Peptides against a protein of PDB entry 5JXT. Designs and how they scored, part 116

Target 1, 319 residues: chain A of PDB entry 5JXT
Amino acid sequence: SLLPKKEINVYIGMSEMQVKWYQKILEKDIDAVNGAGGKRESKTRLLNIVMQLRKCCNHPYLFEGAEPGPPYTTDEHLIYNAGKMVVLDKLLKRIQKQGSRVLIFSQMSRLLDILEDYCVFRGYKYCRIDGSTAHEDRIAAIDEYNKPGSDKFIFLLTTRAGGLGINLTTADIVILYDSDWNPQADLQAMDRAHRIGQTKQVVVYRFVTDNAIEEKVLERAAQKLRLDQLVIQQGRAQVAAKAAANKDELLSMIQHGAEKVFQTKGAFGTMAEKGSQLDDDDIDAILQAGETRTKELNARYEKLGIDDLQKFTSESAYE

## One batch from the design tools (peptide; made by RFdiffusion4, then SolubleMPNN)

Design b2_p18_6_s2 (from b2_p18_6, 11 letters changed)
Fold by OpenDDE base, seed 4:
Structure b2_p18_6_s2 (fold): chain B 319 residues (1-319), chain A 18 residues (1-18)
Amino acid sequence: as target 1 above (319 residues)
Amino acid sequence: PRRLSYFERLREEYLKKL
């Protein structure tokens, strides 16, 4: 029988470089971040800030001129300059040692380009598909990954490319390197491994940059998912879940953790203490803390009714 | 540097084996 999937949010501190770039993004649009732009600030400007902050949470090399060079090299700097890469690098070693195979999902094809260079640098054999991959090449990559005795350890996917109904039950680990605004897209990605034909316990690791925009992206996605579930259960089809964040919600999301980011000298959390020198005990501590916070997050939303979830979309903008 | 796509890398690896 298919075992229930285990989902763990992995809360990851920013590297020193990510903190510097996060500060720079906020400073560039400080009037927008402070709400000083009034009624004239376009929703488009706030969406652009959110997108830049999400890029920073993924990897600082998504910005032009962030990568050190010339010469441009693929080396340890590709890892230690992004908190998610430091955790990923340790986690993948553990996943490989246990004889698991892993799907890595991102919203950003340009992050998959970084992950490809990382895979080559670490000697991880991988497949890739994204939104630009030709249909024939997608089939070939899926078949190469799923073949009996495949030496491909990692499959790199954009979350949308994973939504195409493909079967990847030859993997038992799913890493969501970032989250979709639509929690259903992430569920559809997980369901590539967690479906009929899976023989192992599927474990999903959702990477979340701590004290940053991604916590609010996750909270919003969790709220939406709970609302969608309750609407289905109660037959109340009329609750048009407002799919798009309003201006004030976007502003609140941008402001979240901004003060602490400005006050921070260096990296955040475990990244400040150990940087790239994380050991197996540090990973266990991060995973245990993540499991606790995941349970707390779920318990928060499980107690809320439809009316409460609808109110929180309005009131959580003022705390 | 253009991060080579998976298929561009496969092509380069194939060309290096020729």
Scores: peptide ipSAE 0.038, ipTM 0.543, DockQ to the pose 0.102; fails the geometry check
Fold by OpenDDE base, seed 5:
Structure b2_p18_6_s2 (fold): chain B 319 residues (1-319), chain A 18 residues (1-18)
Amino acid sequence: as target 1 above (319 residues)
Amino acid sequence: PRRLSYFERLREEYLKKL
């Protein structure tokens, strides 16, 4: 029988470079961030800020002029300048050592470009599929990954391209490097490994930048998922979860952690303490803390009714 | 410079085997 998947949110501090870029993004649009634009601030401007903040949470080299160079080199700086890469680098070593194979999903094809450079730098054999990958090349990549005795350790996928019904049950680990606004897209990604034909315990690691926009993206996704479940369960088809965040929701998401980011000099959390020198005990502590916070997050939304879940609850301001 | 994509690398590896 298929074992239930284990899902763990992995809460990761920003690197010093990420904090600096996050500050610059907020400062550039400070009037919008402070809500001073009132009704004049466009929803499009707020969405653009959210997208830049999400890029920052993924990797600062997604911005023009962020990568050190010329010359542009692939080296340890590709890892230590992004908190998610530091955790990924340690986690992949563990995953490989245990004889597991891993799917890595992102919303951003440009992040997959960084992950390709990382895979080559670490000597990880990989496959890639994104939204631009031709149908024939997709089949070839899937077959190369799934073949008996495949030496391909990693499959790099955009969440949407990976969601297209493919079977990747030859992997037992799923890393969601970032989250979709639609929790169903992430579930569809997980279901590439967590499907009939899987013989191992599937573990899903969801990377979440701590004290940043991504916590609110996660909360909104969890809220929507619970609402969708309750609507199905109660037969209340008319309760459309507001698919798109309103202006005030977007503003609240942008403001989340912004004050702490402005006050911080250097990196956040374990990235401030250890940086790229994370050991196995630090990773275990991050995973344990993540498992606890995941249970707490789920428990908050499990107690809410449909009417409560229709309200954007920014509960994290008062705890 | 961005390194060759997975498919570009596969093509180069294939061409090296020819």
Scores: peptide ipSAE 0.026, ipTM 0.560, DockQ to the pose 0.096
Fold by OpenDDE base, seed 2:
Structure b2_p18_6_s2 (fold): chain B 319 residues (1-319), chain A 18 residues (1-18)
Amino acid sequence: as target 1 above (319 residues)
Amino acid sequence: PRRLSYFERLREEYLKKL
């Protein structure tokens, strides 16, 4: 029988470079961030800020002029300049040592380009599929990954491209490097490994930048998922959760953690204490804290009814 | 990207084996 998935949110602090870039993004649009613009900021402007903040949470080198150089090198700076890369680097070493194989999902093909450079730098053999990958090349990459005795350790996928009915049950670990606004897209990505033919316990690690916009993206996705479940259970087909955040929701998400980011000198949270010097015990502590916070998050939304889940409660911004 | 894509690298590796 297929074992249930184990899902763990992995809460990760920003590197010093991410904090500096996150501050610059907020400062560039400070009037919009403060809600001080006497004209209602366009939803498009707020969506652009959200997208830049999510890029920053993924990797600062997604911005032009962020990468140190010339010369441009693939070196340790690719890892220590992004909190998610520091945790990924340690986690992949553990995953490989245990004889597991891993799917890494992102919303951003440009992040997969960074992850390719990282895989080559660490000597990890990998496959890649994104939205631009030709149909024949997709088949070839899937077959190369799934073949008996495949030396491919990592499969790099965009979440939406991975959603296309692919079977990747030869992997038992799923890393969601970032989250989709639609929790169903992430579930569809997990279901590439968690499907008929899987023989191992599937473990899903969802990376979440702590005290940043990604925490609110996660909360909103959890709220929506619970609402979708309750609507299905109650047969109330009419409660289509408005898939798109309104302006006030987007503003609240942008403001979340912004003050603490402005006050922060250097790295954030666990990245300030240990940086790239995380050991195996530090990873165990991060995973255990993540498992606890994941249970708390799920328990929070399990207690809410449909009417409560339809309200975007900003209450967690004033506690 | 700083390096060749996955498929470009596969092509180069294939061409070096020919």
Scores: peptide ipSAE 0.033, ipTM 0.554, DockQ to the pose 0.098
Fold by OpenDDE base, seed 3:
Structure b2_p18_6_s2 (fold): chain B 319 residues (1-319), chain A 18 residues (1-18)
Amino acid sequence: as target 1 above (319 residues)
Amino acid sequence: PRRLSYFERLREEYLKKL
């Protein structure tokens, strides 16, 4: 029988470089961040801020002029300048030692380009599929990854491209490097490994930048997923319609953790204490804390009814 | 600038073996 998948949110502090870029993004649009534009602030402007903050949470080198150089090099700076890369680098070593194989999903093809440079730098053999990959090249990459005795350890996928009915049950670990606004897209990504033919326990690691917009993206995704489940269970088809965040929701998401980011003169959490020198115990502590917070998050939304889940509960923004 | 994509690297590795 297929074992239930284990899902763990991995809460990761920003690097010093991420904090500096996160501050710059907020400062550039400070009037919008402070809500000073009121009803005049465009939803498009807020969506642009959200997108830049999400890029920052993924990797600062997604911004023009962020990468140090010339000369441009592939070195340890590619890792230590992004909290998610520091955790990924340690986690992949553990996954490999366990004889597991891993799918890494992102919304951002340009992040996959960074992950390719990382894979080459660490000597990890990989496959890649994104939205631009030709159909024939997709088949070839899947077959190369799934072949018996494949030396391909990592599969890099955009979440939407990987969602296209592909069977990747030869992997048992899934890393969601970032989250989709639609929780169903992430589920479809997990279901590439968590499917009939899987022989191992599937573990899903969802990377979430702590004290940043990504926590609110995750909360919104969890809320939506629970709402979708309840609507299906209760047969109330009419409720599904409000998929897009409103202006006030977007503003609340942008403001989350912003004050603490402005006050911070370095990295966050374990990234401030250890930087790139995380050990196996630090990773175990991050995973254990993540398991706890994941249970708490799920328990929060499991208790809510449809009417409560339709309200954007701003309450978690004031604690 | 970033290095070559996966498919570009595969092409270069193929060409180096020729």
Scores: peptide ipSAE 0.028, ipTM 0.546, DockQ to the pose 0.098

Design b2_p18_6_s3 (from b2_p18_6, 9 letters changed)
Fold by OpenDDE base, seed 4:
Structure b2_p18_6_s3 (fold): chain B 319 residues (1-319), chain A 18 residues (1-18)
Amino acid sequence: as target 1 above (319 residues)
Amino acid sequence: MRKLSYFERLRAEEEAAL
């Protein structure tokens, strides 16, 4: 029988470089961040800020002029300049040592480009598919990954491209490097490994930048997922969950953690204490803390009714 | 054709700027 998947949110502090770039993004649009734009502030501008902040949470090198060089060389700086890469690098060593195989999903094809360079740098054999991959090349990559005795350890996928009904049950670990706004896209990604034919316990690690916009992306996704579940269970088809964030929701998401980011000198959390020198005990502590926070997050949304879940009020998460 | 990796593209841009 297929074992239930384990889902763990992995809360990761920003690197020093991420903090600097996060500050710079907020400062560039400070009037919009402070809500000073009023009715004139476009939803498009807020969506752009959200997109830039999410890029920063993924990797600073998604910005022009962020990468050190010329010369542009793949080195340890690719890892230590992004908190998610530091955790990924340690986690992948453990995953490989246990004889597991891993799917890594992202919303951003440009992040997969960075992850390719990382895979080459670490000597990890990988496959890749994204939205631009030709159909024939997708089939070839899937077949190469799934073949008996495949030496391909990692599969790099964009979440939406990986959602296309493919079977990747030869992997037992799923890393969501970032989250989709639609929780169903992430579920569809997980279901590539968590499907009939899987013989191992599937574990899903969802990377979440701590004290940043990604916490609010996760909360919104969890809220939407719970609403979708309750609507299905109650047969209330009329609860059109307004899928699109309004201006006030976007502003609240942008403002989340912004003050602490402005006050921070250096990195956040474990990244401040150890940077790239995380050991196995640090990873275990991060995973354990993540499991606890995941249970707490789920327990918050499980207690909420449809009416409470429809009220995206900033207040109800703190009582 | 293999799509150039992120750093492979940056190196190619650097070489084209020289």
Scores: peptide ipSAE 0.017, ipTM 0.496, DockQ to the pose 0.610
Fold by OpenDDE base, seed 1:
Structure b2_p18_6_s3 (fold): chain B 319 residues (1-319), chain A 18 residues (1-18)
Amino acid sequence: as target 1 above (319 residues)
Amino acid sequence: MRKLSYFERLRAEEEAAL
């Protein structure tokens, strides 16, 4: 029988470089961030800020001029300059030692390019699929990954490419490097490993940058998922979960943690304390804290009715 | 040099094996 999947949010502090870039993104559009643009500030501008902040949470090298060089080299700087990479690097080492195989999903094909460089740098054998991958190349990559005795440890996928109904039950670990605005896209990604033919306990690690925009992306996705579940259960199909954030919701999301980011002169949390020197005990502590916060998040939304879940709680980061 | 993507590398390996 297929075991229930275990899902754990992994809350990760920003590196010093991420904090500096996060500050620069906010400062560049400070009038929009402060809501000073009033009715004139376009939803498009706020969406652009959100997208830049999400890029920063993933990796600072997604920005022009962020990568150290010339010469441009793949080295340890690729890891220590992004909190998610520091945790990923330790986690993958553990996963490999356990004899597990891993799917890594992202919304950003350009992040997969960074992850390819990382895989080559660490000597991890991998497959890749994204939105640009030809149909034949997708089949070939899936078959190469799924073949008996495959030496491919990692499969790199965009979340959308993973949605195509493919079977990857030869992996038992799923890493969501970032979250989709639509929680169904992430579920569809997980269902590539959590499917008929899976023989292992599937574990899903969802990376979330702590004290940043990604916490609000996650909360909104969790809220939407619970609302969708309740709507199905109650037969209230007319309650279309508002698929797109409004302007005020986007502004609240941008403002979340912004003050603490502006006050911070270094890295955040475990990245400030340990940085690239995270050990196995530090990873266990991060995973345990993440499991607790995941249970608390789920318990928060399980108690809410449809009417409460339709209200976006714009707790301003300034109250 | 842009590192070749996974598929660009696979194609280059296939072309080199021909």
Scores: peptide ipSAE 0.018, ipTM 0.485, DockQ to the pose 0.104; fails the geometry check
Fold by OpenDDE base, seed 5:
Structure b2_p18_6_s3 (fold): chain B 319 residues (1-319), chain A 18 residues (1-18)
Amino acid sequence: as target 1 above (319 residues)
Amino acid sequence: MRKLSYFERLRAEEEAAL
């Protein structure tokens, strides 16, 4: 029988470089961040700030002029300048040692380009599929990954391109490097490994930048997923989950952790304490803390009815 | 051929688009 998937949110501190870039993004649009634009602030401007903050949470090199150089070289700086890369680098070593194979999903094809450079730098054999990959090349990449005795360890996918009904049950680990605004897109990505033909326990690691906008993206996705489940169970088709965040919700999400980011001179959490020198015990502590916070998050939303979840989507803008 | 870094590829794409 297919074992239930295990899902763990992995809460990761920003690197010093990420904190500096996160501050610069907020400072550039400080009037919008402070809500000084009022009714005149465009939803498009707030969505652009959200997109830049999410890029920063993924990797600072997604910005022009962020990479150190000239000369431009692939080196350890590609890893230590992003908290998610530091955790990924340690986690992939464990995953490989246990004889597992891994799917890595992102919303950003440009992040997959950074992950390709990382794979080459570490000597990891990989496949890649994104939105631009031709149909024939997608089939060839899937077949190369799934073949008996395949030496391909990593499959890099955009969440949307990986959602296209493919079978990747030859992998048992799923890393969501970032989250989709639609929790169903992430579920569809997980279901590439968690399907008929899987023989191992599927484990899903969801990377979440701590004290940043990604916590509010995760909370909103969890609320929406629970609401969608309750609507299906109760047959109440009329509860149109308000699919798009309003301006006040976007502003609250942008403001989340912003004060603490402005007060911080270095990295956050375990990234401040250890940086790139995370050991096996530090990774175990991060995973254990993540498992606890995941259970607490789920337990918070499991107790809420449809009416409470509909109110919370509006009230989480006021705390 | 050394696989161009992501940023070397981006610059080559920007230069090829000019």
Scores: peptide ipSAE 0.015, ipTM 0.453, DockQ to the pose 0.252
Fold by OpenDDE base, seed 2:
Structure b2_p18_6_s3 (fold): chain B 319 residues (1-319), chain A 18 residues (1-18)
Amino acid sequence: as target 1 above (319 residues)
Amino acid sequence: MRKLSYFERLRAEEEAAL
């Protein structure tokens, strides 16, 4: 029988470089961030800020002129300049030692380019599929990954490209490097490994930048998923339509953790304490804390009714 | 240098094996 998937949110602090870039993004649009733009601020402007903050949470090298050089080299700086890469680097070593195989999903094809450079630098054998991958190349990559005795450890996918009905049950670990605004897209990605033919316990690690925009993206995605479930269960199809964040919701999301980011000199959380020198105990502590916070998040939304889930609780931005 | 994508590397490896 197929075992239930285990999902764990992995809360990760920003590197010093991410904090500096996150500050710069907020400072560039500080009037918007402070709500001083009022009714004149376009929803498009706020969406652009959210997109830049999400890029920062993924990797600072997604910005022009962020990568150190010349010379432009792939080295340890590719890892230590992004909190998610530091955790990924340690987690992949553990996954490999366990004889597991891993799917890594991102919303950003440009992040997959960074992950390719990382895979080459670490000597990890990998496959890649994104939205631009030709149908034939996609079949070839899937077949190469799924073949008996495949030396391909990692499959790099964009979440949407991975959602297209493919079978990747030869992997048992799923890493969501970032989250989709639509929680159904992430579920569809997980279901590539968590399907009939899977023989192992599927574990999903969802990376979430702590004290940043991504925590609010996750909360919103969890809220939406619960709402969608309740709407289906209650037969209230008309309720599902409020999917798009309003201006006030976007502003609240942008403001989340902003003050702490402005006050911080250096990295956040475990990245401030250990930097790139995470050991196995540090990873276990991060995973345990993540499992606890995941249970708390789920328990919060399980108690909410449809009417509560339709209200974006702005109140949690100030606690 | 812009590193070759996975598929560009695969094609280069296939071309080098011919």
Scores: peptide ipSAE 0.022, ipTM 0.536, DockQ to the pose 0.100; fails the geometry check

